# Ledger of designs, part 95: peptides against a protein of PDB entry 4Z5W

Target 1, 305 residues: chain A of PDB entry 4Z5W
Amino acid sequence: IPDVFLELNKLWYFSAQSNLFNGEMPRSLSNSRSISLLSLRNNTLSGQIYLNCSAMTNLTSLDLASNSFSGSIPSNLPNCLRLKTINFAKIKFIAQIPESFKNFQSLTSLSFSNSSIQNISSALEILQHCQNLKTLVLTLNFQKEELPSVPSLQFKNLKVLIIASCQLRGTVPQWLSNSPSLQLLDLSWNQLSGTIPPWLGSLNSLFYLDLSNNTFIGEIPHSLTSLQSLVSKENAVEEPSPDFPFFKKKNTNAGGLQYNQPSSFPPMIDLSYNSLNGSIWPEFGDLRQLHVLNLKNNNLSGNIP

## One batch from the design tools (peptide; made by RFdiffusion4, then SolubleMPNN)

Design b2_p17_2_s4 (from b2_p17_2, 8 letters changed)
Fold by OpenDDE base, seed 5:
Order: C-alpha cells, then structure tokens, then sequence
Structure b2_p17_2_s4 (fold): chain B 305 residues (1-305), chain A 17 residues (1-17)
C-alpha cells in the first residue's frame, strides 16, 4: 500500500479488503486524521500493528483480520477515543489481552476469533471493564482452559457472546445471568459439563442459543420454553451491528455461511450432541418465533409432542 | 457431524492451502 494518505485529508472510509497487499501498513495511514473506517481484512500485511491514536482521532472501526501481522496486541488502542469496533480475527498473536483494555470505554465490538489468545480468566476480567461492549467473539482461543464461573464478572450491555471451539472445561457460567440484554450465545464445541441452568430461560432477549457438541447432562430446562424473544416478535430491537460479518463454519478450513448481522441469524435452540435425557417439553410449541430446534444426538426419550 | 460454530473472519482463498 503506498504511503500517500497524508494528501488524502478527506478520506473517511478506506476499504482494501480481500486483495493481495503485502508489507507493512504505511506510516501515513497509521497517522490519518480523517479515516473513520479502516478495513484491510484478507490481505498479507505484516509487521507490528501500530496506530497513532493521537493522530487517528476519527477512527471508529478497524478490521485487520486475516493478515500476517505479528508481535503484540497494540496496548495503546484504548487511546483511540472513538474506536468502537475491532476485528483482529486470524492474527496469530500468542498473547493475553492487554491490561490497558480495562480503559477501553469506546469499545462496542471485539473479535479475536482464532488469534491464539491465551488466559480466558484474565481476558474476561479485563473486558468486563469495557462498559459499552456489546459483541464479543473469542472462538478458537484458550485451548483446553476452564471457562471461569466467577459470579462477580459483569457484562451488563453484552448482546452477542461467542466462545466456541475452545475445548473449554467447566459449566455454563452464572455471571451470564448478569447480561440481561444477551441476544446470541454460542458456547458450542467445548467440553462444558453439568446441567443446562434454568436461569438461561430468563434471558428475555435471547433468540439464538447454541450449546451443541458439549457434555451437558440432565433434562432440558423447562424455562427454555418461555424465552420471550421466541414467543413474540415485538421485542426485536434493531440494534447497530458490528462492522464485521459472522460466519458459521463446520471446519476452520471450510468456507462458512456468512451472516452480515446478528439479526440475520435464524431464531434457534441447538442442544444437539450432548447427553441430555428426559422428554421434549410440549411447551416448545409456544415458541412461535423459533425456526430451528436441534435436539439430535442426545439421550432423550418419550413421545415427540 | 455436529453443526457448525460461529467465527468472525472470512478465509481468503489465497491463504487457504
């Protein structure tokens, strides 16, 4: 990428995604006063990620996903006072979340999907201080760690939580009950155990629940038949989506089905590939907005209602 | 096979081996 962004003092949006750009990010780009949205996703850019936050005062969205960047997660990003969305997916950091992210009050959406992030306990302890955090994607990190169940963790404004395919141990954490605005939860492809907690049915905005491919036991909580978002349409708040798309992937190497917004997901309960027992509740018939109910590969018995 | 899981990245065909 040429070092000409100083002359482009009116440039508000720069999208150069899905090209063949290599080398480092040009210095003039890292110092751009005008750029609000920067996407360099799906390139071969390399070197250390550096942004001059004192110069980049208009930066609101940063997508650097699927590049060959190396080194540390930039600890100065919280100094970019308008920065809301960060996509650092598929950048191999081999790092913990920086402690400076406790001060990241502008942050609304964060993805580190498959970024070799370590220490989930530290990550969640840090990120809970981001009071405006609505979307958190941490899929394919924290391999074989334990999902912390510390009740003091608070993500008050969290709407989308995705921590899939981490081989995480533990149970469905009680601290999620402190997130009453949660709309989408994906904890699939882990080693989570215990029972599915009844309080999960109290999350009135939850329309997409994926707990598939875990080691859950016991009965399906009857409270899931009363999920308000799946009973009635009236509460579908059109909220601002993150500036990055989601992909449903069966394998990391396969192309995923693209979803541009959380609202584009079908209303779903997926409890498949567990060790759940008991009957299917007939009150699942009350979930008139439900598009997908997946209960396959369990130990369920009785009649199908 | 179990259903897929969610990620927030696309695969660049040039980077897929």
Amino acid sequence: as target 1 above (305 residues)
Amino acid sequence: SPPGFLVAYDENPVLTP
Scores: peptide ipSAE 0.455, ipTM 0.814, DockQ to the pose 0.520
Fold by OpenDDE base, seed 3:
Structure b2_p17_2_s4 (fold): chain B 305 residues (1-305), chain A 17 residues (1-17)
Amino acid sequence: as target 1 above (305 residues)
Amino acid sequence: SPPGFLVAYDENPVLTP
């Protein structure tokens, strides 16, 4: 990428995604006063990520996903006072979340999918201080760690939580009951155990639940038949989605189905590939908005209602 | 096969020819 962005003093949006750009990010781009939206995803860019937040006063969205960047997560990003959306997916950091992210009050959407992030306990303890955080994607990190169940963790404004394919141990964490606005939860492809907690059915905005491919036991909580978002067409106000798309991957090596917004997901309960027992509740028939009920590969018994 | 999981990245690298 040429170092010409100093002359582009009115450039508000720069999208150069899915190209063959190599080398480092140009210094004039890292110092741009005009840029609000920056996407360089799916390139071969390298070196350390550096942004001059004191110069980049208009930066609101940053997508650097699927690049060959190295080093630590830039600890100065909270100084970008208008920065809302960050996509750092598929960047190999081998790092923890910086402590400075406690002060990241502008942050609304964060993705570190497959970014070699370590220490989930520290990550969640830091990110709970981000009062405007609505979307958090941490899939393919924290390998074989324990999902913290500390009741003091609070994500009051969280709408989308995705922590899949981490081989995480532990149980469904009770601190999620402090997130009444939660719409989408994916904890699939972990080693989570215990029973599915009944309080999940009290999350009135929850329309997408994926607990598939874990080690859950016991009965399906009857309270899941009362998920209000799946009973009635409440007009889910399309709140501002993150500027990055989601992908449903069937295999680690395959391309995923693209979803541009969380609202584009079909209403779903997926509890497949567990050790759940007991009956299928006939009251699942009350979930008139449910598109997908997946209970396959469990120990369920009785009649199908 | 187990069901899919969610990520926030595209797997289609522009393969350099």
Scores: peptide ipSAE 0.452, ipTM 0.821, DockQ to the pose 0.707
Fold by OpenDDE base, seed 4:
Structure b2_p17_2_s4 (fold): chain B 305 residues (1-305), chain A 17 residues (1-17)
Amino acid sequence: as target 1 above (305 residues)
Amino acid sequence: SPPGFLVAYDENPVLTP
């Protein structure tokens, strides 16, 4: 990428994703006063990520995912006072979330999917201070760590939480009950155990629940048959989606189906590939908005209602 | 096989038009 962005004083949107760009991010780009949306996703860019937040006063969205960047997560990003969306997926940081992210008040959407992030406890303790955080994607990190159940954790405005395929141990954390606006939860492909907690059915905005491929036991909570977002359409508050797409992988090695926004996900309950027992509640028939009910590969018994 | 999980990255640059 040429170092000419100083001359492009009216450049508001720069998308150069899915190309063959190599080398470092140009210095003029990291100092651009005009750029609001920057996407360099899916290239072969290298070096350290550095942004001059004092210069980049219009930066609102940053997508650097799927590049060969190295080094630490830029601790100065909270100084980019308008920066809302960050996608750092598939960048091998081998790092913890910077402590400075406690002050990241502009942050609304964050992805570190498959970024070799470590210490989930520290990450969640830091990120809970991001008062505007609505979307958090941490899939394929924290390998074999324990999902913290610390009741003091609070993500008050969280709408999308994805922490899949981490081999996380523990239980469904009680602190998620402090996120009443949660719309999408994916904790699939972990080693989570215990029972599925009944309070999940109190999340009135929850339309997509994936707890598949864990070690959950016991009965399906009857409260899941009363998820209001799946009973009626009235509560579908379309909030601004993150500027980065989501992908549903079929397996660890397959390309994912692209979803441009969380609202593009089908209303779903996936509890498959657990050790759940008991019956299928007839009251699942009340979930008139439900598109996918996946209960396969469990120990369920009785009649199909 | 278990169902898939969600990520926020593309593995294969299928340029969806």
Scores: peptide ipSAE 0.459, ipTM 0.812, DockQ to the pose 0.568
Fold by OpenDDE base, seed 2:
Structure b2_p17_2_s4 (fold): chain B 305 residues (1-305), chain A 17 residues (1-17)
Amino acid sequence: as target 1 above (305 residues)
Amino acid sequence: SPPGFLVAYDENPVLTP
């Protein structure tokens, strides 16, 4: 990418995704006063990620996903006072979340999916201070760590939490009950154990639940049959979605099904590939908005209602 | 195989229709 962005003093949106760009991000781009939206996703860009936050006063969205960037996570990003969305998916950092992210009040959406992030305890402890954080994607990190259950963790405005395929140990954490606006939860492909907690059915906005491919035991909590978002069609005012799409991977090597917005996910309960027992509750029939109920590969018994 | 999981990146950026 040429170093000409100083001349582009009115450039508000720059999208150069899904090209063959290589080398470093131009220094003039890292100093752009005009750019609000920057997407360089799906290229072969390299070097250290650096943004001059004192210059980039209009930056609201940053997508650098699926590039060959190296080095540290930029600790100065919280100084980008308007920066809301960050997609750093598939950048191999081999790092912890910077402590400076405690001050990241503008942050609304963060993805580190498959970014070699370490120390989930520190990451969640830091990110809970991001009061405006609505979307958090941490899939394919924290390999074999323990999911913190500390009740003091608070993500009050969290709507989307995805921490899948981490081989995480532990239980469904009680601190998620402090997220009453949670709409989407994916904790699939972990080593989570214990019972599915009944309080999960009190999350009135929860329309997408994936707990598949874990080691959960016991009965399906009856409270899941009363998930309000699945009983009644909420006129969910489409709040501003993340500026990055989601992908449901069926296989490790297959392209995922793309979802442009959280609202585009089918209403779903997936509890498949666990060790759940007991009956299927007839009251699942009350979930009139439910599109997908996946209970396969469990130890369930009795009649199918 | 178990159902898939969610990520925020494209595995095959060339094939996004």
Scores: peptide ipSAE 0.471, ipTM 0.821, DockQ to the pose 0.585

Design b2_p17_3_s1 (from b2_p17_3 with R2T Q14H A16T D17E)
Fold by OpenDDE base, seed 3:
Formats: C-alpha cells, sequence, structure tokens
Structure b2_p17_3_s1 (fold): chain B 305 residues (1-305), chain A 17 residues (1-17)
C-alpha cells in the first residue's frame, strides 16, 4: 500500500479487503486524522500493528483480520477514544489480552477468532471492564483451557458472545446470567459439561443458542420453552451491528455461510451432539419464532411432540 | 450408537472467510 494517506485529508472510509497487499502498514495511514473506518482484511500485510491513536482521532472501526501481522496486540488501542469495532481474526499473536483493555470504554465489538489468544480467565477479567462491549468473538483460542465460572464476572451490555471451538472445559458459567441483553450465544465445539442451566430461559432477548458438540448431561431445561424472543416478535431494536461479518461453519470441512448482522442468523436452539436425556417438551411448540430446533445425537426418549 | 461429537475444531461462528 503506498504511503499517500497524508494527501487524503478527507478520507473517511478505506476498504482494501481481499486484495494482494503486502508489506507493512503505511505510516501515513497509521497517522491519518480523517479515517473513520479502516478495513485491510484478507491481505498479506506484515510487521507489527502500530496505530498512532493521538493522530487517528476519527478511527471508529478497524478490520485487520486475515493478515500476516506479528508481535503483540497493540496495548495503546484504548487511547483511540472513538474506536468501537476491532476485527483481529486470523492474526497469530500468541498472546494474552493487554491489561490496558480494561480502559477500552469505546469498544463495542471485538473479534480475536483464531488469533492464538491465551488465558481466557485473564481475557474475561480484562474485557468485563469494557462497559460498552456488545459483541465478543473468541472462537478458536484458549485451547483446552477452563471456561471461568467466577460469579463476579459481569458483561452487562453483552449481546453477542461467541466462544466456539476452544475445547474449553467447565460448565455454562453463572456470570452469563448477568447479561440480560444477550441475543446470541455460541459455546459450540467445546468440552463443556454439567447440566444446561435453567436461567438461560430467562434471557428474554436470546434468539440464537448454540451449545452443540459439548458433553452436557441431564434434561433440557423446560425454561427454554419460554424464551420470550422466540415466543413473540419483539422488534429487536436495530442496534448498529459490528462492521465485520460473521461466518458459521457446521464443521471444519463445510463452507462458511456469511451473515452480515447477528440479526441475520435464523432463530435457533442447537443442543445437538451432547448427552442430554429425558423428553422433548411439548411447549417447544410455543416458540413460534423458532426456525431451527436441533436436538440430534443426544439420549432423548419418549414421543416427539 | 450416539455418533461421538465431531472432535474436529472449526465449527461455530467466526469473523473470517
Amino acid sequence: as target 1 above (305 residues)
Amino acid sequence: STLPPSTELGGGIHTTE
């Protein structure tokens, strides 16, 4: 990418995704006063990520996903006082979340999907201080760690939590009950155990639940038949979605379906590939907004209602 | 026979192609 951004004093949006750009980030781009949205996703950019947050006063969105960046996660990003969205997926950091992210009050959406992030306990302890955090994607990190169950963890404004394919151990954490605005939960492809907690049915905004490919036991909580978002069309307030798309894979070999917004996901309960027992509740028939009920590969018995 | 959960990592939602 040429170092010409000093001349582009009115550049608000720069999207150069899915190109063949290589080398380092241009210094003029890292010092741009005008840029609000920066997407360089799916290139071969290298070097260390450096942004001059004191210069980049308009930066609101940063997508650097699927690049060959190296080094540490930039600890100075919280100084970018308007930065809301960050996609750092498929950047191999081999790092923990910086402690400075406790101060990241502008942050609304964060993805580290497949970024070799370590220490989920530290990550969640840090990120809980991000009071405006609504979307958190941590898929393909924290390999074989334990999902912390510390009741003091609190994500008050969390709407989208995705921690898939981490082989995480533990249970569905009680601290997640402190997220009453949760709309989408994906904890699929882990080693989570215990029972599915009944308090999940109290998450009135939860329209998408994926607990598939775990080791859950016991009965399906009857409270899931009363998920308000699946009973009635609540007009999901069109909150500004993350500036990055989501991709769902059914397995490693499946092509990912793209979803530009969390609201584009079909209303779903996926409990497949567990060790759940008991009956299918007839009251699942009350979930008039439910598009997908997947209970495949469990130990369920009785009649299908 | 409950097919074992696919032990292959890579299911779920992510933010890249």
Scores: peptide ipSAE 0.449, ipTM 0.800, DockQ to the pose 0.893
Fold by OpenDDE base, seed 5:
Structure b2_p17_3_s1 (fold): chain B 305 residues (1-305), chain A 17 residues (1-17)
Amino acid sequence: as target 1 above (305 residues)
Amino acid sequence: STLPPSTELGGGIHTTE
């Protein structure tokens, strides 16, 4: 990428995604006063990620996903006072979340999907201080760690939590009951155990629940048949979606389906590939907004209602 | 009982193409 961004003093949006750009980010780009949205996703960019936050006063969105950047996560990003959305997916940091992210009050959406992030306990302890954090995606990190159940963890404004494919141990953490605005939860493809907690049915905004491919036991909580978002069409206030798309593989060998917004996911309960027992509750028939109920590959018995 | 496919095969939602 050429070092010409000093002359581009009116450039608000720069998208150069899905190209063959190599080398480092130009110094003039890292000092741009005009850029609000920066996407360099799916390139071969390298070196240390550096942004001059004192110069980049208009930066609101940063997508650097699927690049060959090296070194640490930039600890100065909280100084970018308007930065809301960060996609650092598929950047191999081999690092912990910086302690400076406790001060990241502008942050609303964060993805580290497949970024070799370590220490889930430290990550959650830091990120709980981000009072405006609504979307958190941590899929393919924290390999074989334990999902912390510390009751003091508080994500009051969290709407989307995705921590899939981490081989995480532990149980569904009680601190998630402190997130009453939670709309989408994906904890699939872990080693989570115990029972599915009944308090999940009290999350009135929860329209998408994926607990598939775990080691859950016991009955399906009857409280899941009363999930308010699946009984009635609440007009989910269209809050501004993250500036990055979501991807879901239906099958291990299929290309990922792209979802531009969390609201584009079908209303779903997926409890498949567990060790759940008991009956299918007839009251699942009350979930008039439910598009997908997946209970396959469990130990369920009785009549299909 | 078909064993769940290994958790190593990785599923769920992510933000990469």
Scores: peptide ipSAE 0.458, ipTM 0.808, DockQ to the pose 0.794
Fold by OpenDDE base, seed 2:
Structure b2_p17_3_s1 (fold): chain B 305 residues (1-305), chain A 17 residues (1-17)
Amino acid sequence: as target 1 above (305 residues)
Amino acid sequence: STLPPSTELGGGIHTTE
């Protein structure tokens, strides 16, 4: 990418996604006063990620995903006072989340999917201080770590939590009950154990639940039949979605289906590939908005309602 | 026979192509 962004003093949006760009991010781009939205996703860009937050006073969105960047996570990003959305997926950091992210009050959406992030306990302890954080995606990190169950963890405004394919141990953490606005939860492809907690059915905005490919035991909580978002057409207030798309893999070998917004996911309960027992509750018939109920590959018995 | 849970990595939602 040429170093010409000093001349582009009116540039508000720069998208150069899905090209063959290589080398480093231009220094003039890292100092742009005008740019609000920057996407360089799916290129071969390299070097250290550096942004001059003192210059980049209009930066609101940053997508650098699927690049060959190296080195540390930029600890100065909280100084970008308008920065709301960050996609750093598929960047091999081999790092912990910086302590400076405790001060990241502008942050609304963060993805580190497949970024070799380590220490989930530290990551969640840091990110709970981001009071405006609504979307958190941490898929393909924290390999074989334990999912913290510390009840003091609090994500009050969290709407989307995705921590899939980490081989995480532990249980569904009680601190998620402190997120009453949660709409989408994906904890699939882990080693989570214990029972599915009944308090999940109290998350009135929860329309998408994926707990598939874990080691859950016991009965399906009856409270899942009372998920209000699945009983009634709540007007899903089209809240400002992240400026980055989501991709769902059904298995390791499938290409991801693209979803531009969290609301584009079909209303779903997926509990497949566990060790759940007991019956299918007839009251699943009350979930009139439910598009997908996946209970396959469990130890369920009795009649299908 | 219920197949055991798959512990394979790469399923779920992510933010890359």
Scores: peptide ipSAE 0.443, ipTM 0.801, DockQ to the pose 0.903
Fold by OpenDDE base, seed 1:
Structure b2_p17_3_s1 (fold): chain B 305 residues (1-305), chain A 17 residues (1-17)
Amino acid sequence: as target 1 above (305 residues)
Amino acid sequence: STLPPSTELGGGIHTTE
């Protein structure tokens, strides 16, 4: 990418996604005063990520995902006082989340999907201080770590939590009950155990629940039949979606389906590929907004209602 | 007891093409 961004003093949006750009990010781009939205996703950019946050006073969205960047996660990003959305997916950091992210009050949406992030306990302890954090995607990190259950963890404004394919051990953590605004939860493809907690049914905004491909036991909590967002068409407050798309693979060999917003996911309960027992509750029929109920590959018994 | 399928890494939602 050429180093010409000093001349582009009115450039608000720069998108160069899905190209063949290589080398380092231009210094003039890292110092741009005008840029609000920067996306360089799906290129071959390399070197260390550096942003001059004192210069980049208008930066609100940063997408550097699927690049060959190396080195540390930029610890100075919290100094970008307007920066709301970060996508660092598929960048192989082999690092922990910086302690400086405790001060990242502008942060609303963060993805480190498949970024070789380590220490989930430290990551969640740091990120709980981000009071405006609404979307957190940590899929394909923390391999075989334990999902912390520390009750002091608080994500009060969290709407979307995705921590899939980490082989995480532990149970569904009680601290998630402190996230009453949670709309989407994906903890699929882990080694989570114990029972599914009844308090999940108290998350009145939860329309998408994926607990599939775990080691959950016991009965399906009856409280899941009373998920208010699935009973009634409450006006889903169109909260500002993250400036990055979501992807879900339907099959191992299929391309991922793209979802531009969390609201584009079908209302779903997926509890498949566990060791759940007992009956299917007939009151699942009350979930009039539910599009997908997946209970396959469990130890369920009795009548299908 | 069906053994839980080997946790094929790569299921769930992510933010990459």
Scores: peptide ipSAE 0.466, ipTM 0.815, DockQ to the pose 0.753

Design b2_p17_3_s2 (from b2_p17_3 with R2T Q14L A16V D17E)
Fold by OpenDDE base, seed 5:
Structure b2_p17_3_s2 (fold): chain B 305 residues (1-305), chain A 17 residues (1-17)
Amino acid sequence: as target 1 above (305 residues)
Amino acid sequence: STLPPSTELGGGILTVE
């Protein structure tokens, strides 16, 4: 990418995604006063990620996903006072989340999907201080770590939490009950155990639940038949979706279907590939907005209602 | 009560890539 952005003093949106760009980000781009949205996703860019946050006063969205960047996660990003959305998916950092992210008050959407992030306990302890954080994607990280159940963890404004395919141990953490605005929860493809907690049915905005491919035992909580978002079309206020797409993969090795908004996901309960027992509750028939109920590969018995 | 007709038996991992 040429170093010409100093003259582009009115450039608000720069998208150069899915090209063959290599080398480092040009210094004039890292100092742009005008750019609000920057996307360089799916290139071969390298070097350390550096942004001059004192110059980049209009930066609101940053997508650098699927590049060959190296080094540490930029600890100065919280100084970009308008930066809301970060996509760092498929950047192999081999790092922990910086402690400076405790001060990241502008942050609303963060993805580190498949970025070799380590220490889930530290990551969640840091990110809970981001009061405006609504979307958090941490899929394909934290290999074989334990999902922390520390009751002091609080994500009050969290709407989307995706921590799939980490081989995480532990249970569904009680601190998620402190996230009353949670709309989408994916903890699939882990090694989570215990029972599915009844308090999940109290999350009135929860329309998408994936707990598939774990080691959950016991009965399906009857409280899941009373999920208000699945009983009635409450007009979920279409809050602005993150500026990065989501991908749904049928398995770890499949290509993903792209979804531009979380609201485009079909309302779903997936409890498949567990060790759940007991009956299918007839009251699942009350979930008039439910599009997918997946209970396959369990130990369920009785009649199908 | 009849289950909703859309019982598609297909889970998938959500990512951002």
Scores: peptide ipSAE 0.118, ipTM 0.737, DockQ to the pose 0.195
Fold by OpenDDE base, seed 3:
Structure b2_p17_3_s2 (fold): chain B 305 residues (1-305), chain A 17 residues (1-17)
Amino acid sequence: as target 1 above (305 residues)
Amino acid sequence: STLPPSTELGGGILTVE
């Protein structure tokens, strides 16, 4: 990418995604005062990620996903006082979340999907201080770690939590009950155990629940038949979607279906590939907004309602 | 018989790319 961004003093939006750009990010781009939206996703950019946050005072969205960047996660990003959205998916950091992210009050949407992030306990302890955090994607990290169950963890404004395919151990953490605005929860493809907690049915905004491919036991909580978002069309407040798309993959190596907004996901309960027992509750018929109920590969018995 | 038609969209891994 040419180092010409100093002359582009009115540049607000720069998207150069899905090209063949190589080398380092231009210094003039890392110092741009005008840029608000920066996407360099799906290139071959390399080197250390460096942004001059004191210069980049208009930066609101940063997408550097699917590049060959190396080194540490930039600890100075919290100094980018307007930065809301970060996509660092598929950047191989081999790192922990920086402690400085405790101060990241502008942060609303964060993805580290498949970024070799380590220490989920530290990551969640840090990120809970991000009071405006609504979307958190941590899929394909933390391999074989334990999902923290510390009741003091609090994500008050969290709407989307995706921590899939981490082989995480533990139980569904009670601290998620402190996230009453949660709309989408994906904890699929882990090694989570215990029972599915009844308090999940109290998450009135929860329209998408994926707990598939775990080791859950016991009955399906009857409280899931009373999920308010699945009983009635609440006016989904069109809150600003993350500036990055979601992909649903049938396999880690397959192409995914693209979803530009979390609201574009079909309302779903997926509890498949567990060790759940008991009956299918007839009251699942009250979930008039539900599009997908997947209960396959469990130990369920009785009649299908 | 009151269950919604299961679409093949059930299951998969959500990622950002």
Scores: peptide ipSAE 0.291, ipTM 0.756, DockQ to the pose 0.215
Fold by OpenDDE base, seed 1:
Structure b2_p17_3_s2 (fold): chain B 305 residues (1-305), chain A 17 residues (1-17)
Amino acid sequence: as target 1 above (305 residues)
Amino acid sequence: STLPPSTELGGGILTVE
């Protein structure tokens, strides 16, 4: 990418996604005062990520996903006082979340999906301080770590939490009950154990729950039959979507179905591929907004209602 | 018999790319 962005003093939106751009990000681009939305996703850009946050005062969205960047996560990003959305998916950092992200009050949406992020405990302890954080995607990180269950963790404004395919150990953490606005929870493809907690049914905005491919035991909580978002349409709060697409992949190497918004996901409960027992509650019939109920490959018994 | 009509969307991993 040529270093000509100094002359583009009115450039508000720059999208150069899905090209063959290589080398480093231009210095004039990392110093742009006018840019609000920057997307360079799906290129071959390399080197360290550097942004001059003191210059980039209008930056609101940053998508650098699927590039060959290396080094540390830029610790100065919280100084970009208007920066709301960050997509760093598929950048191989091999790093922890910077401690400076405790101060990232502008942050609303963050993805590190498949970015070789380490230390989930530190990551969640840091990111809980981001009071405006609504979307957090951490899929394909933290390999074989333990999902922290520290009750003091609080994500009050969290709407979307995806921590899939990490081989995480532990249980469904009680601190998620402190996220009453949670709409989408995906903890699939882990090694999570214990019972599915009944308080999940108290998450009145939860329309998408994926706990599939874990080691959960016990009965399906009856409280899941009373999820208000799945009983009635009245609670469908259209919230501003993150500026990055979601992909549902059958396999890590397969092409995924693209979803531009979390609201585009069909209302779903997936508890498949666990060790759940007991009956299927007839009251799942009350979930009139539910599109997908997947209970396959469990130890369930009794009658199918 | 009282279950809502469910579409089997095969299990997949949610990612951002």
Scores: peptide ipSAE 0.341, ipTM 0.771, DockQ to the pose 0.215; fails the geometry check
Fold by OpenDDE base, seed 2:
Structure b2_p17_3_s2 (fold): chain B 305 residues (1-305), chain A 17 residues (1-17)
Amino acid sequence: as target 1 above (305 residues)
Amino acid sequence: STLPPSTELGGGILTVE
């Protein structure tokens, strides 16, 4: 990418995604005063990520995903006072979340999917201070770590939490009950154990639940039959979606189906590939908005209602 | 018999790419 952005003093949006760009990010782009949305996703860009947050006062969205960037996560990003959306998926950082992210009050959407992030306890302890954080994607990180269950963790405004395919140990954490606006929860492809907690059914906005491919035991909590978002067609408040798309993959090596917003996901409960027992509750019939109920590969018994 | 019509959208890993 040429270093010509100093002359582009009216540039508000720059998208150069899905090209063959290589080398470093242009310094003039890292100093752009006018740019609001920057997407360089799916290139071969390299070097250290650097943004001059004192210059980039209009930056609201940053997508650098699927590049060959190296080094540390930029600790100065919280100084970009208007920065809401960050996509750093598929950047191999081999790092922890910077402590400075405690001060990241503008942050609404963050993805580190498949970014070799380490220390989930520290990551969640830091990110809970991001009071405006609505979307958090941490899939394919934290390999074989323990999902912290510390009840003091609070993500009050969290709507989307995805921590899939981490081989995480532990239980469904009680601190998620402090997220009453949660719409989408994916904890699939972990080593989570214990029972599915009944307080999940109190998350009235929860329309997508994936707990598949874990080691959950016991009965399906009856409270899941009373998920209000699945009983009645809530007018999903069209909240501004993250500026990054979601991808649903059949496996780690497959191409993903692209979803531009969380509301485009089919309403789903996936509890498949666990060790759940007991009956299927007839009251799942009350979930008139439910598109997908996946209970396969469990120890369930009785009649199918 | 009371279950909503389930589509087999198989379990999948949600990512951002």
Scores: peptide ipSAE 0.249, ipTM 0.737, DockQ to the pose 0.210; fails the geometry check

